# Peptides against a protein of PDB entry 5YCA: the designs that were tried, part 51

Target 1, 132 residues: chain A of PDB entry 5YCA
Amino acid sequence: RSLPAERNPLYKDDTLDHTPLIPKCRAQVIEFPDGPATFVRLKCTNPESKVPHFLMRMAKDSSISATSMFRSAFPKATQEEEDLEMRWIRDNLNPIEDKRVAGLWVPPADALALAKDYSMTPFINALLEASS

## One batch from the design tools (peptide; made by RFdiffusion4, then SolubleMPNN)

Design b2_p11_4_s2 (from b2_p11_4, 3 letters changed)
Fold by OpenDDE base, seed 3:
Structure b2_p11_4_s2 (fold): chain B 132 residues (1-132), chain A 11 residues (1-11)
Amino acid sequence: as target 1 above (132 residues)
Amino acid sequence: SAPASLEEVAA
C-alpha cells in the first residue's frame, strides 16, 4: 500500500516515552439510542497548523478508531487515499464497523501495528493504558 | 439509526 506523503509533525519521533501522555487522556460517556457507552480520547494537536484531532478508544473492548488515527497522522490526505487505506485495513487486519460510531475500529494489537506504520506508537500506547 | 460521526463523538 501507499501512505500519504506528508505526515503530521507531531509524530516525528515514534520512540518517545508514552507515560507523560497517559494523564492527558479523558474518559467520556456518550449516550446512544441503545444506551450509554464510554470512550477514552486523546487530543492531538498538529504543532504547525494548530488543528486538533482526537484519537478514540472504546472503553469496553479497547477498540481504537483507525479512521481517527489516519486523519490525525495524515492531515493533507485525500479522500481517495483514506479510502485506499481503509480497504487495506479491511483486507489485512481485523476491523469492526460499529453501528453507533462511524469509521473502522481495530483491536489493540492492530492499532499498535497501524501506530508503527503511522509513527504514532507513544500516543496509542498512552490511549490503551489510560483508565476509563 | 445512522452512526454518529467521529467529529460528533469527539466534541
Scores: peptide ipSAE 0.440, ipTM 0.911, DockQ to the pose 0.944
Fold by OpenDDE base, seed 1:
Structure b2_p11_4_s2 (fold): chain B 132 residues (1-132), chain A 11 residues (1-11)
Amino acid sequence: as target 1 above (132 residues)
Amino acid sequence: SAPASLEEVAA
């Protein structure tokens, strides 16, 4: 598959130690029609544009929002490029579509696979290890 | 109801 050409410079080094990012994560309880759910989020700011995006994890099953990853990694991606990647994820990984929150959510192993592709490994490791 | 957006959840 093809990914967008321009990637968020925040993710220039996939080999960085993730542990300093763990305390940057924040847990929050969100009320939904069918009850509360806890999410963990990590604020990721593009060092050039200064535009932040939040990477999202469902605390309960550690599912990660692949959509949030893609949008953070590829700030100039078109909707078509996003749709293409989401289709690839559906065809090749094990995503779920949660009725409470939009986007594709993937289990930890899939998230780490995507993280490697997007050069986001430290950030996803931190998000997965953060307390909730 | 429709799913909440990622932006809404993060806010």
Scores: peptide ipSAE 0.428, ipTM 0.909, DockQ to the pose 0.954
Fold by OpenDDE base, seed 5:
Structure b2_p11_4_s2 (fold): chain B 132 residues (1-132), chain A 11 residues (1-11)
Amino acid sequence: as target 1 above (132 residues)
Amino acid sequence: SAPASLEEVAA
């Protein structure tokens, strides 16, 4: 597959210590038609553009929004590039399309695989370790 | 009945 050429400079170093990011995560209960669900979120701000994106985890099963990861990692990506990557995820990983929330959601192991590809491992590790 | 957007959940 071909990932977008330009990556968010926030993710320039995939080897950084993730522990300082853990307390930056926030848990929130969201009300849905079929009942409440808890999400953990991490605000990630592009240091150049100052545009924030929230990385999202479902607290119950630790699923991570792959869509949110992609949009944060590749802020200049086209819709076609996103669609191509989401197809790749469907074909190569184990995503879930939740009826309550948009995008593709992947298990922790898949999220970490994507994180390696997107150079955002510290952020995903922090999101996974944060309390809910 | 449509899924909530990521932005809506993050708001």
Scores: peptide ipSAE 0.421, ipTM 0.907, DockQ to the pose 0.955
Fold by OpenDDE base, seed 2:
Structure b2_p11_4_s2 (fold): chain B 132 residues (1-132), chain A 11 residues (1-11)
Amino acid sequence: as target 1 above (132 residues)
Amino acid sequence: SAPASLEEVAA
């Protein structure tokens, strides 16, 4: 597969300690037609453009939004590039399409694999370790 | 009905 050429400079160093990011995560209960669900969010701001993206985790099963990861890592990606990556995820990982929230949601192991590819391991580790 | 967008949930 081919990932977009430009990556968010926030993720320039994949080796940083993730622990300072844990307190930055926030849990939120969201109401859906079939009942409430808790999500954990981490606000990730591009240091150059100052545009924020939220990384998302479902608290119940620790699924991570691969879509949110991709959009944060590659803020200038085209829809075609996103579609290509999402197809790769479907073919190679274990994503779930949730009826409540759009995008592909992947289990923790898959999220960490993607994090390595996107150079955002500290952020995904923090998101996974944060309380809900 | 369609699922909520990521942007809606993150708002």
Scores: peptide ipSAE 0.430, ipTM 0.909, DockQ to the pose 0.936

Design b2_p11_4_s3 (from b2_p11_4, 3 letters changed)
Fold by OpenDDE base, seed 5:
Structure b2_p11_4_s3 (fold): chain B 132 residues (1-132), chain A 11 residues (1-11)
Amino acid sequence: as target 1 above (132 residues)
Amino acid sequence: SAPATLDEVAA
């Protein structure tokens, strides 16, 4: 597959210590028609553009929004590039499409695989370790 | 019943 050429400079170093990011995460309860669900979110701000994106985890099963990861990692990506990557994820990983929420969600192991590809491992590790 | 957007969840 071909990932977008330009990546968010926030993710320039995939080897950084993730622990300082853990307290930056926040839990949020969202009401759905079938009941409440808790999410954990991490605000990630592009240091150049100052545009923030939220990385999202479902607290219950630790599923991570691959869509949010992609959009944060590749702020200049086209919709076609996003669609191509989401199709790759469907074909190569184990995504879940929850009817209650938008985007493509993946299990922790898949999220970490994507994080390596997107150079955002510290952020996903922090998101996974944060309390809900 | 459309799914909630990521922005709505994050808000």
Scores: peptide ipSAE 0.104, ipTM 0.779, DockQ to the pose 0.941; fails the geometry check
Fold by OpenDDE base, seed 4:
Structure b2_p11_4_s3 (fold): chain B 132 residues (1-132), chain A 11 residues (1-11)
Amino acid sequence: as target 1 above (132 residues)
Amino acid sequence: SAPATLDEVAA
């Protein structure tokens, strides 16, 4: 696979301490037809464009939205590039199907693997450690 | 029912 060339400058340093990001996460209860579900979200703002994206975790099983990660990491990616990456994730990782929510969701280990690829490790660690 | 989008969840 080939990831987009231009990455969100927010993720320039994958080695930063993640702990300061933990309090920035927020829990959110969403009502679905089959009942409520809690998500944890982390607002990630591109320091240059000032465009925010939310990284998303399902509180129950800690699944992370790979789609949210990709869109945050690669703000100038084409739809084709996103589709290519999502296909790669489907073929190489362990995505979880959830009919209630859009996007491609992956378990924590896969999320951390993607985080390494996208240089988002501190942010995903914080998202995973945040309370719900 | 259609699945919720990321934007809807994050709103």
Scores: peptide ipSAE 0.092, ipTM 0.776, DockQ to the pose 0.923
Fold by OpenDDE base, seed 2:
Parts: sequence; structure tokens; C-alpha cells
Structure b2_p11_4_s3 (fold): chain B 132 residues (1-132), chain A 11 residues (1-11)
Amino acid sequence: as target 1 above (132 residues)
Amino acid sequence: SAPATLDEVAA
């Protein structure tokens, strides 16, 4: 596969300590037709454009939105590039479909694999370790 | 019904 050429400068260093990011995560309870569900979100602001994206985790099973990761990592990606990556994830990883929410969600191990590819390891580690 | 979007969840 091929990833978009331009990456969010927020993720220039994949080796940074993730622990300072943990307190920046926030839990949110959302009501759905079948009941409430808790999500953990981490606001990630592009230091150049100042545009924020939220990385998202389902608290119950720690599934991470691969879609949110991709959109944060590659802010100038086309829809075609996103579709290509999501197809790759479906074919190579273990995504979970949840009828309540949009996007492609993956288990923690897959999220960390993607994080390495997107240079987002500190942020995904923090998101996974944050309390809900 | 349609699932909630990421923007709706993050809002």
C-alpha cells in the first residue's frame, strides 16, 4: 500500500514519551438507541494549521477508530486515499464493525500497528492507557 | 437508521 505524502507535523517524532498525553484524554458518555456507550477521545491539533482532530477509543473493548487516526495523520489526504487505506485495513487487520458508529474500528494491537505506520505511537499509547 | 458519524461522537 501507499500512504499519503504529507503527514501532520504533530507526528514528526514517534519516539516521544506518551505519558504526558494521558491526562489530556477525556471520557465521554454518548446515548445510543440501544443504550449508553463511553468513548475516550484525545484532541490532536496540527501545530501548523491549528486544525484539531479527535482520536477515538471505545472504552468497553478498547477499539480505536482507524479512520480518526488516518484523518489526523494525513490531513490533506483525498477520499480515494482514505478508501484505499481502509480497504487495506479490512484485508490485513482485524477491524470491528459497530452499527452505532461510523468509521473503521480496530483492536488495540492493530491500532498500535497502524500507529507505527502513521508515526502516532505516543498518541495511541496514551489513548489506550487513559481511564474511562 | 444511520450510524453516528465520528464528528458527532467527537462533538
Scores: peptide ipSAE 0.093, ipTM 0.774, DockQ to the pose 0.932
Fold by OpenDDE base, seed 3:
Structure b2_p11_4_s3 (fold): chain B 132 residues (1-132), chain A 11 residues (1-11)
Amino acid sequence: as target 1 above (132 residues)
Amino acid sequence: SAPATLDEVAA
């Protein structure tokens, strides 16, 4: 597969200690027709554009939004590039279907694999370790 | 039965 050429400079160093990011995560309860569900989110701001994106985790099963990861990592990606990557994820990883929320969600191991590809490892580690 | 968008979940 081919990932977008330009990456968010926030993710310039994939080897940084993730522990300082853990307390920056926040739990959020969302009401759905079938009942409430808790999410954990981490605000990630592009240091150049100052545009924030939220990385998202479902608290119950620790599924992480691959869509949120991609959009944060590649702020100048085209819709075609995103569609191509999401198709690759469907074909090569183990995405989870959840009709309540949009985007493509993946289990923790897959999220960490994507994090390595997108240079987001500290942020995904923090998101996974944060309390809900 | 429409799914919530990522923006709605994040807000």
Scores: peptide ipSAE 0.122, ipTM 0.785, DockQ to the pose 0.944; fails the geometry check

Design b2_p11_4_s4 (from b2_p11_4, 4 letters changed)
Fold by OpenDDE base, seed 1:
Structure b2_p11_4_s4 (fold): chain B 132 residues (1-132), chain A 11 residues (1-11)
Amino acid sequence: as target 1 above (132 residues)
Amino acid sequence: APPASLDEVAA
């Protein structure tokens, strides 16, 4: 696969300590047709463009939105590049099926694999360790 | 208000 050429400068260093990011995470309850569900979110702001993206975790099973990761990591990616990556994830990782949510969601181990590819390991570690 | 990314995630 080919990842987009330009990456969010927020993720320039994949080796930083993640613990300062943990208290920046926030839990939020969302009402769905079949009942409420809790998500944990982490606001990630591109230091150059000042555009924020929210990384998302389902509190119950710790599934993480790969779509949100990709969009945060690659702010100038085309829809075709996103589609290609999501297809790769489906073919090579273990995404979950949840009809209540949009995007592609993956279990924690897969999220960490993607985080390494996208150079955003500290942020995913923080998101996974945050309370809900 | 939910964040923009959450709105995009909701289906």
Scores: peptide ipSAE 0.087, ipTM 0.769, DockQ to the pose 0.137
Fold by OpenDDE base, seed 5:
Structure b2_p11_4_s4 (fold): chain B 132 residues (1-132), chain A 11 residues (1-11)
Amino acid sequence: as target 1 above (132 residues)
Amino acid sequence: APPASLDEVAA
């Protein structure tokens, strides 16, 4: 597959210590027709554009939004590039289907695989370790 | 009902 050429400079170093990011995460209960569900979110701001994106985790099973990861990592990506990557994820990883939420969600191991590809491992580790 | 958007979840 081909990832977008330009990446969010926030993710310039995939080897940084993730622990300072843990307390920046926030838990939120969202009401759905079938009941409440808790999410953990991490606000990630592009240091150049100052545009924020939220990385999202379902607290219960630790599923993470691959869509949010992609959009944060590749702020200049086209819709076609996003669609191509989401198709790749469907074909090569193990995404879950949750009709209550938008985007493509993946298990923790898959999220970490994507994080390596997108150079955002510290952020995903922090998101996974944060309390809900 | 439509699925909750990522923005709605993050709001």
Scores: peptide ipSAE 0.058, ipTM 0.758, DockQ to the pose 0.901; fails the geometry check
Fold by OpenDDE base, seed 2:
Structure b2_p11_4_s4 (fold): chain B 132 residues (1-132), chain A 11 residues (1-11)
Amino acid sequence: as target 1 above (132 residues)
Amino acid sequence: APPASLDEVAA
């Protein structure tokens, strides 16, 4: 696969300590037809454009939105580039099917694999460790 | 309204 050429400068250093990011995460309860579900969100602001994206975790099973990761990491990616990556994830990882939510969601191990590819490891570690 | 990312994920 090929990832987009331009990456969010927020993720310039994949080796930073993730612990300062943990308190920045926030839990939110969302109502669905079959009942409430809790999500954990981490606001990630591009330091150049000042445009924020929210990384998303399902509190219950720690599934992470790969879509949110991709869009945060590659803010200028085309829809075609996103579709290509999502197809790769479907073919190579273990995405979770949940009809209640949009996007492609993956388990923690897969999220960390993607985080390495996207240079987002501190942010995904923080998101996974945050309380809900 | 919730953040755009949330709207995209959990509407």
Scores: peptide ipSAE 0.079, ipTM 0.762, DockQ to the pose 0.148
Fold by OpenDDE base, seed 3:
Structure b2_p11_4_s4 (fold): chain B 132 residues (1-132), chain A 11 residues (1-11)
Amino acid sequence: as target 1 above (132 residues)
Amino acid sequence: APPASLDEVAA
């Protein structure tokens, strides 16, 4: 696969300590037709553009939105590039099916694999360790 | 209603 050329400068160092990011995560309860569900989110602001994106985790099973990761990591990506990556994820990883939410969601191990590819490891570690 | 987009989930 081919990832976009330009990456969010927020993710310039994949080796940083993740622990300071843990208290920055926030839990959010969302109401669905079949009942409430809790999500954990981490606000990630591009230091150049100042545009924020929220990385998202389902509290119950720790599934993480691959779509949110991609959009945060590659702010100048085309829709075609995103579609290509999402197809790759479907073909090579183990995304879950949840029709209640938008985007493509993956289990923790897959999220960490993507985090390595996108240079987001500290942020995904923090998101996974945060309380809900 | 369930969120139609990631933005709605994040909000």
Scores: peptide ipSAE 0.062, ipTM 0.763, DockQ to the pose 0.655; fails the geometry check

Design b2_p11_5_s1 (from b2_p11_5, 3 letters changed)
Fold by OpenDDE base, seed 5:
Structure b2_p11_5_s1 (fold): chain B 132 residues (1-132), chain A 11 residues (1-11)
Amino acid sequence: as target 1 above (132 residues)
Amino acid sequence: GPMSLEELESL
């Protein structure tokens, strides 16, 4: 598949130690019509544009928002490029569509596969290891 | 419908 050409410079090195990122994660309880759910979030700021995106994990099953990963990794991507990648994820990985929150959410193994593709491995490892 | 990712980030 084809990914967008320009990547967030925050993710220039996929091999960095993830442990310093763990305490930067924050757990948050959100109320939904069918009850509360806990999310873990990690603020990722593009060092050039200073625009933040939040990487998101559902605490209970550790599902990660693939949509948020893509948007963080490829800040200049078009909607068409995002749609193409989301279709690829549907066809090749094991995403879920949750009725409470938008976007595609993927299990930890799939998230790490995407992280490798997007050069986000330290950030996804930290998000997965953070307490909730 | 589902909460948007933008709304989720703003909480």
Scores: peptide ipSAE 0.560, ipTM 0.934, DockQ to the pose 0.958
Fold by OpenDDE base, seed 3:
Structure b2_p11_5_s1 (fold): chain B 132 residues (1-132), chain A 11 residues (1-11)
Amino acid sequence: as target 1 above (132 residues)
Amino acid sequence: GPMSLEELESL
């Protein structure tokens, strides 16, 4: 597959220690029609554009929003590029489509595979290890 | 319907 050419400079080094990012994560309870659900969030700000994105984990099953990962990693991606990557994820990984929240959500192992591709491994490790 | 990602991030 072909990923977008320009990547968020926040993710310039995939080898950094993730542990300092763990306390930056925040748990939040959100009310849905069928009851409350807890999410863990990590705010990631592009150091050049100053635009933030939140990386998101469902606390209960540790599913990670692949859509949010992509949007954070590739700030200048077109809708067509996003659609192409989401199709690749559907065809090659194990995503779920949750009835409560939009986007593709993937299990931890798939999230770490994507993190390697997007050069954001420390951020996903921190998100997965944070308490809920 | 499902909550949008934009709305989820804004909470």
Scores: peptide ipSAE 0.562, ipTM 0.934, DockQ to the pose 0.972
Fold by OpenDDE base, seed 4:
Structure b2_p11_5_s1 (fold): chain B 132 residues (1-132), chain A 11 residues (1-11)
Amino acid sequence: as target 1 above (132 residues)
Amino acid sequence: GPMSLEELESL
């Protein structure tokens, strides 16, 4: 697969210590038609554009939004590039589609695999380690 | 239907 050429400069160094990011995560209970669900979110701001994206974890099963990861990592990606990557994820990883929230959600191991590809490892480690 | 990611982020 081919990932977009331009990556969010926030993710320039995949080797950074993730622990300072843990307290930046926030747990939030969100009400859905079938009941409440807790999410953990991490605000990731592009240092050049100042545009934020939120990385998202479902607290109950630790699923991570792959779609949010992609959009944060590749701010100038086309819809076609996103669609291609989401298709790759479906074909090669173990995503779920949740009836409550949009996008592809992947288990922790898959999220870390994507994080390596997107140079987001510290951020995903922090998101996974944060309390809910 | 499912809540959009944009909406989820805005909560």
Scores: peptide ipSAE 0.562, ipTM 0.934, DockQ to the pose 0.977
Fold by OpenDDE base, seed 1:
Structure b2_p11_5_s1 (fold): chain B 132 residues (1-132), chain A 11 residues (1-11)
Amino acid sequence: as target 1 above (132 residues)
Amino acid sequence: GPMSLEELESL
């Protein structure tokens, strides 16, 4: 597959220690029509544009928003590029589509696979290890 | 329908 050419400079080094990012994660309870659900989120700010994105984990099953990962990693991606990647994820990984929240959500192993592809492993490791 | 990611991030 083809990923967008320009990547968020925040993710220039995939080998960094993730430990300092763990306490930066925040858990929050969100109310939905069918009841509350806890999410863990990590604010990721593009150091050049200063635009933040939040990486998101569902506390219950540790699924990670692949869509948010992609949007954070590739801030200049077109909708078509996003659609192509989401299709690839559907075809090659094990995403879920939740009725409560938009986007594709993938289990931890798939999230780490994507993290490697997007060069954001430290951030996903931190998100997965954070308490909820 | 599902909450958008934009809305989710804004909470």
Scores: peptide ipSAE 0.561, ipTM 0.934, DockQ to the pose 0.974

Design b2_p11_5_s2 (from b2_p11_5, 5 letters changed)
Fold by OpenDDE base, seed 1:
Order: C-alpha cells, then structure tokens, then sequence
Structure b2_p11_5_s2 (fold): chain B 132 residues (1-132), chain A 11 residues (1-11)
C-alpha cells in the first residue's frame, strides 16, 4: 500500500521512550444514548503547524481509533488517501465499527502494527498503558 | 447518530 508522503514531524523518531507520555493521557467518561463509555485520549500537537489531534482509546477493550492515528500522522493526506488506507485496514487487520463513534477502531496489536507503519509507536504504547 | 471524530475530540 501507499502511505502519504508527508508525515507529521512529531513522529520523526519512533524509538523514543514512551513513558513520559503516559501521564499526558487523560481518561474521560462520555455519555451516549445507550450509556456511558470511558475513553483515554492523548493530545498530539504538530510542532510545525501547532494543530492538535487526539489519539483515542476505548478504555473497556483498548480499541484504538485508526482513523485518528492516520489523520495525526498524515495531516495533509487527501480524503482519497485516507479511504485507501481505511480499506487496507479493513482487508488486512481486524477493525471494528462502533455505532457510537465514527472511524475504524482496531485492537491493541493492530494499533501497534499501524503505529510502526506511521512511526508513532511511543504514542500508542503510552495510550495503551495509561490508566482509565 | 454516531459522534464524528471531530466531535469526539471536542468533548
């Protein structure tokens, strides 16, 4: 598959220690029509553009928003590029579609596989280890 | 109706 050429400079070094990022994560309870759900989120700010994105984890099953990962990693990606990657994820990984929230959500192992591809392993490790 | 990712981030 083809990933977008330009990546968020926040993710220039995939080898960084993730532990300093853990306390930067925040848990929150969100009320949905069918009941509450807890999410853990990590604010990721592009150091050049100063535009933030939040990486998101469902606390209960540790599913990670692959869509948010992609948008954070590739802020200049076209919709077509996003659609292509989401199709690849559907065909090659094990995503879920939750009726409460948009985008594709993937289990931890898949999230870490994507993190390697997107050079954002420290951030996903921190998100997965954060308390909820 | 599902929350968009933008809406989720805004909460």
Amino acid sequence: as target 1 above (132 residues)
Amino acid sequence: AALSLDELEAL
Scores: peptide ipSAE 0.481, ipTM 0.914, DockQ to the pose 0.963
Fold by OpenDDE base, seed 2:
Structure b2_p11_5_s2 (fold): chain B 132 residues (1-132), chain A 11 residues (1-11)
Amino acid sequence: as target 1 above (132 residues)
Amino acid sequence: AALSLDELEAL
């Protein structure tokens, strides 16, 4: 597969200690037609553009939005590039589709595999370890 | 009727 050429400079160093990021995560309860669900979110701001994206985890099963990861890692990606990556994820990993929220959501192990590819391992580790 | 990621972020 081909990942976009330009990556968010926030993720220049995949070897960072993730622990300082844990308390930056926030849990919130969102009401859906079939009941409430808790999400954990981590605000990730591109240090050059100052544009934020939120990494998202479903608290209960720790599924993480692969789509949010991709959009944060590759802020200049085209829709075609995103579609290509999402297809790769569907074909090679174990994504779930949740009727309540859009995008592809992947289990923790898959999220960490993607994090390695996107150079954002500390952020995903923090998101996974955060309390809900 | 699913929330978009943008909508989810905005909540």
Scores: peptide ipSAE 0.480, ipTM 0.913, DockQ to the pose 0.974
Fold by OpenDDE base, seed 3:
Structure b2_p11_5_s2 (fold): chain B 132 residues (1-132), chain A 11 residues (1-11)
Amino acid sequence: as target 1 above (132 residues)
Amino acid sequence: AALSLDELEAL
């Protein structure tokens, strides 16, 4: 597959130590019709545009929003490029579609595979290790 | 209905 040409400069170095990012994560309880659910979120700000995106983990099963990863990594991607990547994820990984929240959510191993492709491994490691 | 990603991030 092909990915968008321009990547968020926040992710220029995939080899950095992730541990300083762990305390930047925040747990949040959200009320849904069938009960509360806890999410862990990490605010990621593009250092050039100053536009933030939140990387999201479901605390209970550690599923990560692949859609949010893609949107953070590729700020100039078209909707068509996003649709193509989401189709690739459906065909090649193990995403879930949760009735409570939009987008594709993937298990930790799949999230780390995507993180390698998107050059954001430290951020996903931190998100996965943060307490809830 | 499910929360959009924008709505989820805004909470």
Scores: peptide ipSAE 0.477, ipTM 0.913, DockQ to the pose 0.944
Fold by OpenDDE base, seed 5:
Structure b2_p11_5_s2 (fold): chain B 132 residues (1-132), chain A 11 residues (1-11)
Amino acid sequence: as target 1 above (132 residues)
Amino acid sequence: AALSLDELEAL
């Protein structure tokens, strides 16, 4: 498949040690109509534009927001490019849709597969290993 | 309704 041409320079090196990123993650309890749920988030700031995005994990089952990954990795992507990638994820991976939160969420193994494609492996490893 | 990603980030 084709991915957007321009990638967030934050993700220039997919091989870096992820452990320094673990303490930067933050757990947050969010109240929903059906009860509370804990999320873990990691603030990722584009070093050129200074625009931040948050990578998101559902603490309970470790699902990762694929949509947040894509938007962080490809800051200049069009909505059409995002829609095409989300369709690819639906067709090739195992995403879930949660009625409480928007976007596609994928299990850890799928998140790491996407991370490899997006050059985000250290960040996703840190997000997955952070405490909740 | 589901929280948007922007709303989720803003919490």
Scores: peptide ipSAE 0.478, ipTM 0.913, DockQ to the pose 0.951

